Peptides against a protein of PDB entry 2QAS. Designs and how they scored, part 24

Target 1, 120 residues: chain A of PDB entry 2QAS
Amino acid sequence: PPEDLMQYEAMAQDALRGVVKAALKKAAAPGGLPEPHHLYITFKTKAAGVSGPQDLLSKYPDEMTIVLQHQYWDLAPGETFFSVTLKFGGQPKRLSVPYAALTRFYDPSVQFALQFSAPE

## One batch from the design tools (peptide; aimed at target 1 F88)

Design b2_p20_2_s3 (made by RFdiffusion4, then SolubleMPNN; from b2_p20_2, 10 letters changed)
Fold by OpenDDE base, seed 1:
Structure b2_p20_2_s3 (fold): chain B 120 residues (1-120), chain A 20 residues (1-20)
Amino acid sequence: as target 1 above (120 residues)
Amino acid sequence: KYFMDPAEAAKIAEKAPDPA
C-alpha cells in the first residue's frame, strides 16, 4: 500500500487513548464508576514515564495489568499520565502510567475493549 | 482493528493480578 505520511493510525490510537483518559476521569470523580463498570488496564512497564515500586515492576518486566474496581485509591488522571494507589500483598503502592504506555483497556461489564501499540 | 473481540478481551482479566 502507499506510504502514509500522515500517520493516521497513530492519530487514531491517540484519539482512542483519550477514551481511557476520559474513563479514568469518570472513575476519579466523586462517586467513582457506576456499577458494575470496572477497568482492566494493561501497560508496558518499561515504557518511558512509567513509575512504581522497583520490586513490583521487576515482577512484570514486560506488561502489567491493573484492575480498578474496589481496591484502588487516590486515582489521579492527568493529561498525559495517571497515577493510582493499589494494594499488593496488603501494601499500598503508587503507580504512575503514561497513557502512551497503554496496550489494553477493558471494561468487562459491557465488554468494551481497546488495544494499542505502545513503545517496546 | 483497534477494538478487541470479547473472547480475546476476556483473556485480559485472566492475567490480571489478584486484587487481594
Scores: peptide ipSAE 0.230, ipTM 0.818, DockQ to the pose 0.606
OpenDDE base, seeds 2, 3, 4, 5: peptide ipSAE 0.223, 0.225, 0.221, 0.229; ipTM 0.818, 0.818, 0.818, 0.823

Design b2_p20_2_s4 (made by RFdiffusion4, then SolubleMPNN; from b2_p20_2, 11 letters changed)
Fold by OpenDDE base, seed 3:
Structure b2_p20_2_s4 (fold): chain B 120 residues (1-120), chain A 20 residues (1-20)
Amino acid sequence: as target 1 above (120 residues)
Amino acid sequence: PYFLDPEEAAALAKNAPSPE
């Protein structure tokens, strides 16, 4: 087959990562996500740029999934990463995740899902 | 409403459908 020097597949996947960023920005807006929308976000915990409590990340050595519905605070979706506060063991923990570390995005309310290859 | 911790969330994710 002809050689794709444009790397269209990679560009398309990067565009889909933009969907996650956009969804998180909607979630961070006043009032949060429109019900019943909520987000399941899975990421590689050892990916470059992932930051959080050492004990928490050690408990999930490969992948971790967070749910943005009822128990999250101070969601801050940046241009290259997002951060959010979650309760773990009853204590608030700050987690920062680059969009490049994502492997799965899912909104159960409409069964919308995305999968990504992420560098570990 | 119900509350999930990261472990519970991970369990649910394993059973979530994959995109086509």
Scores: peptide ipSAE 0.045, ipTM 0.672, DockQ to the pose 0.067
OpenDDE base, seeds 1, 2, 4, 5: peptide ipSAE 0.041, 0.044, 0.035, 0.033; ipTM 0.701, 0.700, 0.646, 0.667

Design b2_p20_3 (made by RFdiffusion4)
Pose (drawn by RFdiffusion4):
Structure b2_p20_3 (pose): chain A 120 residues (1-120), chain P 20 residues (1-20)
Amino acid sequence: as target 1 above (120 residues)
Amino acid sequence: SLGGASDDSPDAPPPYVEPS
């Protein structure tokens, strides 16, 4: 015991997914992130709401990490998901990722990191 | 307007991480 009927830990998890959304809004600002800040986003490829080129999603069965630093365009962070154009083998592609699909967040510049979807 | 970054240098790292 005790069983947590309030699910405080789960609420704290969701509250923290919001940091990713807020960070992506600063990155979507004209001029991008304030250097040397850049972002690693890890997400569940099969999590509902994610869309991308069928070929690309098949290459990454469950987890996929993307880096937002030198090569990303048209970052569009909606309230419930974000979309961004990245290059894979020199070929530009478009992704949409719900904040609910996120499992990890890391900014190597200040070594700030978050882990989600992990009730432990 | 939407933000972003572009670097065409051959030395620029890819915007993705391959799994080990």

Design b2_p20_3_s1 (made by RFdiffusion4, then SolubleMPNN; from b2_p20_3, 6 letters changed)
Fold by OpenDDE base, seed 1:
Structure b2_p20_3_s1 (fold): chain B 120 residues (1-120), chain A 20 residues (1-20)
Amino acid sequence: as target 1 above (120 residues)
Amino acid sequence: ALGGARDDSPSAPPAYVLPP
Protein backbone atom coordinates (compact mmCIF):
# COMPACT_ATOMS: atom_id res chain seq x y z
CA PRO B 1 0.00 0.00 0.00
CA PRO B 2 1.08 3.58 -0.60
CA GLU B 3 2.80 5.58 2.13
CA ASP B 4 0.50 7.85 4.12
CA LEU B 5 2.41 11.11 4.36
CA MET B 6 -0.60 12.79 5.96
CA GLN B 7 -0.52 10.41 8.95
CA TYR B 8 -4.29 10.18 9.06
CA GLU B 9 -4.29 7.45 11.70
CA ALA B 10 -2.35 9.68 14.10
CA MET B 11 -4.79 12.51 13.42
CA ALA B 12 -7.69 10.19 14.17
CA GLN B 13 -6.13 9.07 17.44
CA ASP B 14 -5.57 12.66 18.50
CA ALA B 15 -9.20 13.39 17.77
CA LEU B 16 -10.22 10.39 19.85
CA ARG B 17 -8.07 11.64 22.73
CA GLY B 18 -10.50 14.54 22.66
CA VAL B 19 -13.23 12.10 23.59
CA VAL B 20 -11.34 11.22 26.75
CA LYS B 21 -10.91 14.90 27.58
CA ALA B 22 -14.59 15.55 27.05
CA ALA B 23 -15.56 12.53 29.15
CA LEU B 24 -13.34 13.73 31.99
CA LYS B 25 -14.91 17.17 31.81
CA LYS B 26 -18.27 15.53 32.31
CA ALA B 27 -16.84 13.53 35.20
CA ALA B 28 -15.53 16.75 36.76
CA ALA B 29 -18.90 18.49 36.63
CA PRO B 30 -21.01 18.76 39.79
CA GLY B 31 -22.48 15.39 40.62
CA GLY B 32 -19.89 13.53 38.60
CA LEU B 33 -20.67 11.06 35.87
CA PRO B 34 -24.24 9.90 35.40
CA GLU B 35 -24.72 6.47 36.89
CA PRO B 36 -23.70 3.83 36.00
CA HIS B 37 -20.94 5.40 33.89
CA HIS B 38 -17.40 5.12 35.24
CA LEU B 39 -13.98 5.35 33.67
CA TYR B 40 -10.96 3.07 33.46
CA ILE B 41 -7.97 5.07 32.31
CA THR B 42 -4.64 3.42 31.47
CA PHE B 43 -1.49 5.43 30.87
CA LYS B 44 2.27 5.06 30.57
CA THR B 45 3.69 6.05 33.95
CA LYS B 46 7.04 7.10 32.51
CA ALA B 47 5.60 9.31 29.77
CA ALA B 48 6.66 12.95 29.73
CA GLY B 49 4.47 15.07 31.96
CA VAL B 50 3.19 12.27 34.17
CA SER B 51 3.43 13.32 37.81
CA GLY B 52 2.54 11.60 41.06
CA PRO B 53 3.90 9.92 44.17
CA GLN B 54 7.21 8.27 43.40
CA ASP B 55 6.41 5.17 45.40
CA LEU B 56 3.16 4.70 43.52
CA LEU B 57 4.65 5.27 40.08
CA SER B 58 7.54 2.95 40.94
CA LYS B 59 5.02 0.23 41.70
CA TYR B 60 3.75 0.55 38.14
CA PRO B 61 6.88 1.10 36.04
CA ASP B 62 5.16 0.62 32.67
CA GLU B 63 1.42 1.23 32.74
CA MET B 64 -1.10 2.10 35.39
CA THR B 65 -4.88 1.95 35.31
CA ILE B 66 -6.93 4.27 37.47
CA VAL B 67 -10.66 4.02 38.03
CA LEU B 68 -12.87 7.06 38.32
CA GLN B 69 -16.08 5.95 39.95
CA HIS B 70 -16.58 6.41 43.69
CA GLN B 71 -13.35 7.79 45.16
CA TYR B 72 -11.86 10.73 43.30
CA TRP B 73 -11.54 14.41 44.18
CA ASP B 74 -10.58 17.67 42.52
CA LEU B 75 -10.68 16.25 39.02
CA ALA B 76 -9.26 18.97 36.81
CA PRO B 77 -9.33 18.18 33.09
CA GLY B 78 -7.12 20.68 31.34
CA GLU B 79 -6.45 21.08 27.66
CA THR B 80 -3.35 18.88 27.53
CA PHE B 81 -3.52 16.95 30.79
CA PHE B 82 -5.82 16.14 33.66
CA SER B 83 -5.13 15.94 37.37
CA VAL B 84 -7.06 14.08 40.04
CA THR B 85 -6.81 13.11 43.68
CA LEU B 86 -7.25 9.43 44.46
CA LYS B 87 -6.85 7.39 47.62
CA PHE B 88 -4.10 4.79 47.70
CA GLY B 89 -3.74 2.84 50.90
CA GLY B 90 -6.20 5.23 52.44
CA GLN B 91 -4.05 8.24 51.66
CA PRO B 92 -4.98 10.91 49.12
CA LYS B 93 -2.50 11.21 46.25
CA ARG B 94 -2.46 13.70 43.40
CA LEU B 95 -1.88 12.44 39.86
CA SER B 96 -1.26 14.50 36.76
CA VAL B 97 -1.54 12.70 33.43
CA PRO B 98 -1.16 14.14 29.93
CA TYR B 99 -3.71 12.87 27.46
CA ALA B 100 -0.79 11.93 25.23
CA ALA B 101 0.28 9.38 27.85
CA LEU B 102 -2.96 7.42 27.60
CA THR B 103 -2.98 3.92 26.16
CA ARG B 104 -6.54 2.85 26.96
CA PHE B 105 -9.88 4.32 27.92
CA TYR B 106 -12.84 2.19 28.92
CA ASP B 107 -16.36 2.73 30.22
CA PRO B 108 -17.68 -0.70 31.24
CA SER B 109 -21.23 0.56 31.64
CA VAL B 110 -21.66 0.83 27.88
CA GLN B 111 -18.60 -1.19 26.82
CA PHE B 112 -17.03 1.83 25.16
CA ALA B 113 -13.29 1.39 24.63
CA LEU B 114 -10.47 3.35 23.03
CA GLN B 115 -6.85 2.34 22.54
CA PHE B 116 -3.95 4.67 21.88
CA SER B 117 -0.26 4.52 21.11
CA ALA B 118 1.75 6.32 23.77
CA PRO B 119 5.42 7.08 24.35
CA GLU B 120 7.47 4.87 26.64
CA ALA A 1 -15.70 14.54 42.33
CA LEU A 2 -17.24 11.63 44.20
CA GLY A 3 -16.55 10.31 47.67
CA GLY A 4 -17.65 7.26 49.57
CA ALA A 5 -16.53 4.31 47.48
CA ARG A 6 -18.34 1.00 47.67
CA ASP A 7 -15.90 -1.74 46.70
CA ASP A 8 -13.80 -0.61 43.74
CA SER A 9 -10.08 0.07 43.96
CA PRO A 10 -8.97 3.44 42.62
CA SER A 11 -6.07 1.87 40.73
CA ALA A 12 -5.01 -1.52 39.44
CA PRO A 13 -2.51 -3.04 37.02
CA PRO A 14 -3.66 -3.19 33.39
CA ALA A 15 -3.73 -6.98 33.37
CA TYR A 16 -6.36 -6.87 36.10
CA VAL A 17 -8.74 -4.23 34.81
CA LEU A 18 -8.42 -4.12 31.02
CA PRO A 19 -11.22 -5.71 29.02
CA PRO A 20 -10.36 -8.84 27.00
Scores: peptide ipSAE 0.029, ipTM 0.578, DockQ to the pose 0.188
OpenDDE base, seeds 2, 3, 4, 5: peptide ipSAE 0.026, 0.025, 0.028, 0.027; ipTM 0.568, 0.560, 0.550, 0.571; seed 3 fails the geometry check

Design b2_p20_3_s2 (made by RFdiffusion4, then SolubleMPNN; from b2_p20_3, 6 letters changed)
Fold by OpenDDE base, seed 3:
Structure b2_p20_3_s2 (fold): chain B 120 residues (1-120), chain A 20 residues (1-20)
Amino acid sequence: as target 1 above (120 residues)
Amino acid sequence: ALGGAEDNSPSAPPAYVEPP
């Protein structure tokens, strides 16, 4: 078969990451996510650009899944990464996660899921 | 309703389900 010099598959994957970005922008808008929508976001904690409390990240050396439903603050969905404040052990923690670090995105309310390959 | 609680509880990723 002909060789794909356009790398269409890679372009498609990038587009799918754009879905996550768009969803987070909706979540950050006034009023937040429309109920019952909520997001489960999984990412590689050691991926380049990931930042947060060392104690928290050390507890999850490979991947961790955060949930964005009601208890999240100052969600800032940038163009290459998003940051958000969540409570862990009752304490507010700021996380910064590049979209490239994501491995899974899931909205249980409509059973919408995406899976991505992230650098280990 | 993890997100509805006062505390976030990170866990393993949910099972993959293809979008409709």
Scores: peptide ipSAE 0.041, ipTM 0.582, DockQ to the pose 0.096
OpenDDE base, seeds 1, 2, 4, 5: peptide ipSAE 0.040, 0.038, 0.039, 0.036; ipTM 0.585, 0.584, 0.575, 0.585

Design b2_p20_3_s3 (made by RFdiffusion4, then SolubleMPNN; from b2_p20_3 with S1A S6R P15S S20P)
Fold by OpenDDE base, seed 2:
Structure b2_p20_3_s3 (fold): chain B 120 residues (1-120), chain A 20 residues (1-20)
Amino acid sequence: as target 1 above (120 residues)
Amino acid sequence: ALGGARDDSPDAPPSYVEPP
């Protein structure tokens, strides 16, 4: 088959990452997500641009799934990454995750799922 | 709070899945 020089699949993946970004922006707005919507977000912890406390990330050598439902603060969805504060061991920890690092997005309330290829 | 928790109670579920 002819070579796809446009890289349409990659563009489509990035467009779908835009869904995650949009969902996070809704979550970050006043009032947050409408119940019972909540978000499971899985990402490669060693992907470029992922940052957070070592005591947290060291426990997740491959992937980590965060759950944006109850215990999160200061969700800040940027254009290329989002940041959020979660409590780990009772202490607030700031986590920054590029959208490119995502491998899974899931809203169990409506069974909406997305999967992504992410660099390691 | 803005971009924040629905439930900040100590007994509320954490915002992450426990590592394997």
Scores: peptide ipSAE 0.424, ipTM 0.852, DockQ to the pose 0.704
OpenDDE base, seeds 1, 3, 4, 5: peptide ipSAE 0.404, 0.406, 0.394, 0.412; ipTM 0.843, 0.845, 0.829, 0.844

Design b2_p20_3_s4 (made by RFdiffusion4, then SolubleMPNN; from b2_p20_3 with S6R D11S P15S S20A)
Fold by OpenDDE base, seed 2:
Structure b2_p20_3_s4 (fold): chain B 120 residues (1-120), chain A 20 residues (1-20)
Amino acid sequence: as target 1 above (120 residues)
Amino acid sequence: SLGGARDDSPSAPPSYVEPA
């Protein structure tokens, strides 16, 4: 087949990463997400720019999934990464995740799913 | 952001995740 020199697939993935960013911005706005929407976000824990508690990242050496539904605080969706505070084992933990590290986005309320390739 | 209700601690990698 002919070679795609435009890299359309990569451009499409970048556009779709924008969906995640936009969704997080909605979640961070006053009032949060419109019910019953909530988010499952999966990312590579060893990807560049990922930061968080050492014990948590060690427990999930490849990927981990965070849930933004009932217990999350100080969600801060930046232009290249987002940060959020979640309870892990009952204790609040701060995570910072670049959008480039994402591998999956899912909203169970409407069964909307996105998958991405991410650097190791 | 939202806080309170249920504990939404991080989970192991899944290919498909059901609502908590």
Scores: peptide ipSAE 0.047, ipTM 0.595, DockQ to the pose 0.180
OpenDDE base, seeds 1, 3, 4, 5: peptide ipSAE 0.043, 0.037, 0.033, 0.243; ipTM 0.592, 0.566, 0.592, 0.703; seeds 3, 5 fail the geometry check

Design b2_p20_4 (made by RFdiffusion4)
Pose (drawn by RFdiffusion4):
Structure b2_p20_4 (pose): chain A 120 residues (1-120), chain P 20 residues (1-20)
Amino acid sequence: as target 1 above (120 residues)
Amino acid sequence: LDAYLAALEAAGDAALAAQA
């Protein structure tokens, strides 16, 4: 015991997904992130709401990490998901990722990191 | 904590190689 009927830990998890959204809004600002800040985003490929090239999604069965630093265009962070154009093998592709699909967040510049979808 | 950060760096390096 005790069983947590308030699910405080779950609410704290969701509240923290919001940091990713807020960080992506700064990155979507004209001029991008304030250097040397850059982002690693890890997400569940099969999580509902994610779309991408069928070929690319098949290459990454469950988890996929993307880096937002030197090569990303048209970052569009909506309220419930974000979309971004990245390159894979020199070929530009478009992704849409719900904040709910996120499992990790890391900025190597200040070593700030978050882990989600992990009730432990 | 250091092992977790190293795992995040390795995942980042693999993502950078895929995005090249």

Design b2_p20_4_s1 (made by RFdiffusion4, then SolubleMPNN; from b2_p20_4, 11 letters changed)
Fold by OpenDDE base, seed 3:
Structure b2_p20_4_s1 (fold): chain B 120 residues (1-120), chain A 20 residues (1-20)
Amino acid sequence: as target 1 above (120 residues)
Amino acid sequence: REAELAELERKMAEAEADQA
């Protein structure tokens, strides 16, 4: 097959990552996500730029999934990464995740799913 | 497909348990 010098696949993947960013911005707006929408986000814990409690990162050496529905606060979706406070075992913990670290995005309410390749 | 769905469900359940 001919060589793609435009890198269309990479551009397409970046565009899809933009969907996650946009969804998080909606979630961060006053009132949060419209019912019954809620998000499950999976990411590589060892990816560059990922930061959070050492105990959590140790517990999930490869990937972990967070759910944005009932127990999340101060969601801050930036242009290259987002941060959010979640409760794990009842304890609030702050996570910062670059969009480039994502491997899965899912909204069960409408069965909308996206998958991404994220190198460590 | 079926395996993919199973993995998704597993991760969802894990997240719910951790963040309950």
Scores: peptide ipSAE 0.409, ipTM 0.859, DockQ to the pose 0.713
OpenDDE base, seeds 1, 2, 4, 5: peptide ipSAE 0.407, 0.407, 0.392, 0.397; ipTM 0.857, 0.857, 0.851, 0.852; seeds 1, 5 fail the geometry check

Design b2_p20_4_s2 (made by RFdiffusion4, then SolubleMPNN; from b2_p20_4, 11 letters changed)
Fold by OpenDDE base, seed 3:
Structure b2_p20_4_s2 (fold): chain B 120 residues (1-120), chain A 20 residues (1-20)
Amino acid sequence: as target 1 above (120 residues)
Amino acid sequence: MQAELAELEQQMAEAEQAQA
């Protein structure tokens, strides 16, 4: 088979990461996500750029999933990463996650799912 | 880009428990 020197699949995957960024920007807008939309985001905790309380991240040595529905604050979706405050055990924790660290994105309200390859 | 439902459901449950 012919060799794809353009690496189209890789380009497509990178473009799809833009969907997550766009969705988070909508979530960060006044009023939050339009009901009943809510998000489940999975990422590699040891990926470059991932930041948060060490004690929390230590509990998830490989992957961690966060839910943005009822309890999330100060969501800040940047161009390369997003940060958000979530409660774990009733305590607010700040997480910073590069879009490149994501492995899954899901909105159960419309059953929209995306998967990504995320190197550690 | 299609995710396995079983793994997804487990991850969703874990997230909800952690952020309860």
Scores: peptide ipSAE 0.344, ipTM 0.810, DockQ to the pose 0.640
OpenDDE base, seeds 1, 2, 4, 5: peptide ipSAE 0.335, 0.335, 0.333, 0.334; ipTM 0.804, 0.806, 0.799, 0.798

Design b2_p20_4_s3 (made by RFdiffusion4, then SolubleMPNN; from b2_p20_4, 9 letters changed)
Fold by OpenDDE base, seed 2:
Formats: sequence, structure tokens, C-alpha cells
Structure b2_p20_4_s3 (fold): chain B 120 residues (1-120), chain A 20 residues (1-20)
Amino acid sequence: as target 1 above (120 residues)
Amino acid sequence: SAEELAQLEAAMQKALADQA
């Protein structure tokens, strides 16, 4: 087959990452996500740009899934990464995750799923 | 796939538990 010099697949993946960004922006808006929507976001913890408490990230050597439903604060969806405060065992932790680090996005309420290839 | 669904479910449960 012909060589794709446009790299359409990569562009499509980036566009789909944009869906996650847009969803997070909705979640960050006043009132949060419209019920019953909630988000499960999986990312490579060792990907470039991922930031968080060492004690937390050390427990997730490969991937980590976070849930944005009832217990999240100060969600800040930037253009290249988002940050959010979550409670782990009752302790608030701040995470910063580049969209490029994502491997999965899922909204169970409508069974909407996306999968991505992420850097190691 | 079935495996992917199982992994998803497991990840979801772990996330809920860890963030409890």
C-alpha cells in the first residue's frame, strides 16, 4: 500500500486526545461533569511530564488509573497537560498528566472508550 | 475484547479503591 507521508493515524490520535482535553474542560467548569458522567483516565506513570508525589507514583511503576467522579478538586486542564487533586487514602495528592501520557479514557455512563499509544 | 474489558474493570476497581 502507498506510504502515508501525512501520518494521518497520529493526527487522528492527537485529535482523540483532544476529546479527553475537552471532556476535562467540561469537568473543570462550574458544576462539574453532568451526572452521571464520570471519567476513568489511565496513563503511563513514567511518561515524560508526569508529575506527582513520589510515594504515590512509586506504587504505580507502569500505569495508573484515576477516577474523576466524586472526589477530585482543582481540576486544571491545560493545553498539553492537566492537573488535578485527588485523595488517596484520605490524603490529597496533586497529579499532573500530559495528554500524551494517556493510554485509556473511559466514561462508564455512556460506555465511551478511547485507547492511546503512550510514550514509555 | 474480553481481556481488555477485564483489564478495564480491574483498573476501575483499583482506582476506586485507591482513591477511597
Scores: peptide ipSAE 0.514, ipTM 0.881, DockQ to the pose 0.759
OpenDDE base, seeds 1, 3, 4, 5: peptide ipSAE 0.510, 0.510, 0.498, 0.501; ipTM 0.880, 0.880, 0.874, 0.875

Design b2_p20_4_s4 (made by RFdiffusion4, then SolubleMPNN; from b2_p20_4, 12 letters changed)
Fold by OpenDDE base, seed 3:
Structure b2_p20_4_s4 (fold): chain B 120 residues (1-120), chain A 20 residues (1-20)
Amino acid sequence: as target 1 above (120 residues)
Amino acid sequence: REAELAELEEQMRKAEQDQA
């Protein structure tokens, strides 16, 4: 097959990652996400730039899914990564996740799903 | 496809449980 020198697939993936960023910015806005929208975000915990408590990350050696619905705080969607505080076992923990580390994005309320390729 | 969907649902379940 002919060689794609434009890297269209990469551009498309970046555009789709932009959807996640935009969705998170909506979630971070006053009032949060409009009901009944809520987000399930899956990412590679070993990916470069992922930051969080050692105990938490060690518990999920491959992938981790976070839920942005009822219990999340200080959601901060940056340009290259987002950070958020979630409770695990009743304890608040801060996570920072680069958009490049994402593998799944899902909003079950409207069954909107996105899949991304992340380095193993 | 079914396996992928099942995995997604399992991840969602675990996430809800861990973050409840």
Scores: peptide ipSAE 0.356, ipTM 0.834, DockQ to the pose 0.681
OpenDDE base, seeds 1, 2, 4, 5: peptide ipSAE 0.352, 0.349, 0.352, 0.350; ipTM 0.831, 0.831, 0.831, 0.831

Design b2_p20_5 (made by RFdiffusion4)
Pose (drawn by RFdiffusion4):
Structure b2_p20_5 (pose): chain A 120 residues (1-120), chain P 20 residues (1-20)
Amino acid sequence: as target 1 above (120 residues)
Amino acid sequence: DEFLEELQEAGEKALEEMAE
């Protein structure tokens, strides 16, 4: 015991997914992130709400990490999900990722990191 | 520290895979 009927830990998890959303809004600002800041986003490929090229999603069965630093265009962070154009093998592709699909967040510049969808 | 190293390695691996 005790069983947590308030699910404080779960609420704290969701509250923290919001940091990713806020960080993506700064990155979507004209001029991008303040260097040397860049972002690693890890997400569940099969999580509902994610869309991308069928070929690309099949290559990454469950987890997929993307890096937002030197090569990303048209970052569009909505309130419930974000979309971005990245290159894979020199070919530009478009992704949409719900914040609910996120499992990790890392900025190597200040070594700030978050882990989600992990009730432990 | 081990978790941060894993995140760094995961980022580097993602960049190598995107370049391919």

Design b2_p20_5_s1 (made by RFdiffusion4, then SolubleMPNN; from b2_p20_5, 13 letters changed)
Fold by OpenDDE base, seed 3:
Structure b2_p20_5_s1 (fold): chain B 120 residues (1-120), chain A 20 residues (1-20)
Amino acid sequence: as target 1 above (120 residues)
Amino acid sequence: SAELEELERRAKEAEELFAA
């Protein structure tokens, strides 16, 4: 088949990653997400740029899913990555995740789902 | 959708870890 010199598939993937960024920006706004919306985000824990508590990342060597609903603080959605404070084992931990590391995004309240290809 | 079901499964796992 003809070669795609435009790389449309990659463009589409980047556009969809923008949805996650936009959703996180809504969540970070005063008042948070409108109920009952909440977010489940899955990412590769060893992807470049991922930063977080060693005890947590070591427990999930491949990928892990976090939930942004009730137990999260100081959500900061940047242009290339977001950071958030979560409670793990009863202790607050700071996690930073590049959007490029994401593999899945899900909002159960409306069953909205996205899937991404992330580097190994 | 099989994809949706997989995401729901992962979501459930996350709830077990972070939902308090």
Scores: peptide ipSAE 0.070, ipTM 0.659, DockQ to the pose 0.541
OpenDDE base, seeds 1, 2, 4, 5: peptide ipSAE 0.026, 0.050, 0.045, 0.058; ipTM 0.608, 0.641, 0.640, 0.649

Design b2_p20_5_s2 (made by RFdiffusion4, then SolubleMPNN; from b2_p20_5, 13 letters changed)
Fold by OpenDDE base, seed 3:
Structure b2_p20_5_s2 (fold): chain B 120 residues (1-120), chain A 20 residues (1-20)
Amino acid sequence: as target 1 above (120 residues)
Amino acid sequence: SAELEELRRRAEEAERLFAA
C-alpha cells in the first residue's frame, strides 16, 4: 500500500482527543454537564505529565478511571491537559492529566465511548 | 461491541470507587 506521509490516522486520533477536551469544557462551564450526562475517563497513571498525590498514583500503577458526575470540583480543562479536584477516601485530591495520557472515555447516559492508545 | 462492553465495565468499577 502507498506510504502515508501525512499521517492521517494520527491526525484523526488527535481530533478524537479533541472531543474529550470539548466535553470537559462543557463540564467546566457554569451549571456543569446537562443531566444525566456524566463522564468516565481512564488514563495511564505513569504517562508523562500526569501529576497528583503520590500515594494515590501508587495505588493505581497502570491505569485509573475517574468519574465526573457530582463529586468533582474546580475542573480546569486546558489545551494540553485538564486538572480537577476529586475526593478519594473522603479527602480532596488534585489531579492533572494530559489528554495524551487518556485511554478511554465513556458517557454511560448515552453510551458514547472512545478508546485511545497512550504512551507510558 | 466488545470495546463498549469493556468501557462499561471500567465505568462500573469507577462508580464503585467514587460511590463513597
Scores: peptide ipSAE 0.027, ipTM 0.604, DockQ to the pose 0.549
OpenDDE base, seeds 1, 2, 4, 5: peptide ipSAE 0.026, 0.024, 0.020, 0.025; ipTM 0.597, 0.612, 0.572, 0.613

Design b2_p20_5_s3 (made by RFdiffusion4, then SolubleMPNN; from b2_p20_5, 13 letters changed)
Fold by OpenDDE base, seed 2:
Structure b2_p20_5_s3 (fold): chain B 120 residues (1-120), chain A 20 residues (1-20)
Amino acid sequence: as target 1 above (120 residues)
Amino acid sequence: SAELEQLRQQMRQAEEEFAA
């Protein structure tokens, strides 16, 4: 087939990542997301720019899913990555995740789902 | 806590819904 010099698939992926960023910015606003909306975010733990406790990341060598609903703090959605504090085993831990590392986004309240390709 | 336990249940349910 003809070579796509425009790289439309990549552009589409980036546009859809923008949806995640926008959703997180809504979640970070005062009062959080309007109920019953909540977010499930899956990302590759070994992707460039992902940072967090080594013990936690080692526990999930490929990818992990975090949920933003009842227990999350200091959500900070930047332009290229977001950071958030979550409790694991009762201990607060800070995660930083580039949007490029995302593989799945889901809001169960309205069954809205997005899938992304991320570096292995 | 009960809230955390419920959240974990929701995670499992969400995974099933996403995969469906």
Scores: peptide ipSAE 0.148, ipTM 0.713, DockQ to the pose 0.095
OpenDDE base, seeds 1, 3, 4, 5: peptide ipSAE 0.104, 0.136, 0.104, 0.103; ipTM 0.653, 0.704, 0.679, 0.677

Design b2_p20_5_s4 (made by RFdiffusion4, then SolubleMPNN; from b2_p20_5, 13 letters changed)
Fold by OpenDDE base, seed 5:
Structure b2_p20_5_s4 (fold): chain B 120 residues (1-120), chain A 20 residues (1-20)
Amino acid sequence: as target 1 above (120 residues)
Amino acid sequence: SEELQALEEAAREAERLFAA
């Protein structure tokens, strides 16, 4: 097939990352997501810009999935990354994840799924 | 955490079912 010099696929992927950003902004709004919506977000733990508990990230050297449903706090969806507080072992930990690090987004309530190619 | 791992596995399973 002809070479796509416009990189439309990349553009489309970036647009779809925008869906995640928008969804997180809804999740961050007062009252959170409308039930029963909740989010499974998978990301490369070693991607540039990822920040979180060393002990946790070391347990997941490739990628990990976080769930935003019942136990998340201070969700802050920025323009290039989002941060959120989650509890691990009963202790709150802050995670910061660039949207570019995402590999999967899933809302099981409506079976909406997105897959992304994250930086290697 | 073990709970997180369980949730990850559940999510991946759900994704596989969705994609199938």
Scores: peptide ipSAE 0.056, ipTM 0.694, DockQ to the pose 0.097
OpenDDE base, seeds 1, 2, 3, 4: peptide ipSAE 0.041, 0.043, 0.052, 0.046; ipTM 0.684, 0.687, 0.693, 0.692; seed 3 fails the geometry check

Design b2_p20_6 (made by RFdiffusion4)
Pose (drawn by RFdiffusion4):
Structure b2_p20_6 (pose): chain A 120 residues (1-120), chain P 20 residues (1-20)
Amino acid sequence: as target 1 above (120 residues)
Amino acid sequence: PFVPSDEQIQWMLENVANDN
């Protein structure tokens, strides 16, 4: 014991996914992130709401990490998901990722990191 | 509980799916 009927830990997890959304809005600002800040986003490829080229998604069965630093365009962080154009083998592609699909967040510049979807 | 292990962070740095 005790069983947590309030699920405080789960609520804290969702509250923290919001940091990712807020960070992506600063990155979507004209001019991008304030250097040397850049972002690593890890997400569940099969989590509902994610869309991308069928070929690309098949290459990454469960987890996929993307980096937002030198090569990303048209970052569009909606309230419930974000979409961004990245390059894979020199070929530009478009992704949509719900904040709910996120499992990890890391900015190597200040070594700030978050882990989600992990009730432990 | 909301911080990944060092191995997980290293894995993210090595397994980036896009070009940078």

Design b2_p20_6_s1 (made by RFdiffusion4, then SolubleMPNN; from b2_p20_6 with P1S D6E Q8E)
Fold by OpenDDE base, seed 1:
Structure b2_p20_6_s1 (fold): chain B 120 residues (1-120), chain A 20 residues (1-20)
Amino acid sequence: as target 1 above (120 residues)
Amino acid sequence: SFVPSEEEIQWMLENVANDN
């Protein structure tokens, strides 16, 4: 088979990661996401740039899924990563996740889903 | 594929880490 020297699949994945970034920016805007939209996000916890409490990340050695719906605070979607405060066992904790670390995205309200190949 | 299977989606829904 012919060799793809353009790496189109990687380009497409990067473009689609932009969808997640854009969605998070909407979520971070005043008033939050338009109801009933909410976001499930899965990412590689050991990917470069992922930051959070050691005990929490250790609990999820491969991938971690978070939901942004009823309880999230100070969502800050930057250009290369987003950060957000969530509660875990009643305790608020801050996570910082590069978009490159994402592996899954899902909005149940409209059943919109994406998956990505993230660095190991 | 750029879209996960229903099984993968179901896995996400069942394995949320944070309180909601």
Scores: peptide ipSAE 0.759, ipTM 0.966, DockQ to the pose 0.744
OpenDDE base, seeds 2, 3, 4, 5: peptide ipSAE 0.755, 0.757, 0.755, 0.752; ipTM 0.966, 0.966, 0.965, 0.965

Design b2_p20_6_s2 (made by RFdiffusion4, then SolubleMPNN; from b2_p20_6, 7 letters changed)
Fold by OpenDDE base, seed 1:
Structure b2_p20_6_s2 (fold): chain B 120 residues (1-120), chain A 20 residues (1-20)
Amino acid sequence: as target 1 above (120 residues)
Amino acid sequence: SFVPSQAEIDDMLQNVANDN
């Protein structure tokens, strides 16, 4: 196909990243997500702005998948990134993930799924 | 595609990092 100088795919991906942001904002609101909704999120761990414990990130050198369902705390969805406290091996740890780092999103309750290109 | 394959979804479900 001809070269897309408008970069429509990238624009569409950016728009769809807004769905994840909006979903996280709903999750962070009082009362949390309405049951049975819960969120699986995959992101590139080496993307710019990703922050967390070094030992944890080293364990996942490419991508990491987290689930927001039963055990998450202090979810803070900002405009460019979200942060959340999760437990890993029983230990609470804080993650900060830019939306630009996302590669997959899934809500099993309604089988809603998205995938995104992220920096390698 | 803006939607992952079922195999990719299964990978997410099977490779969760955090406790839940």
Scores: peptide ipSAE 0.736, ipTM 0.964, DockQ to the pose 0.743
OpenDDE base, seeds 2, 3, 4, 5: peptide ipSAE 0.733, 0.735, 0.733, 0.732; ipTM 0.963, 0.963, 0.963, 0.963

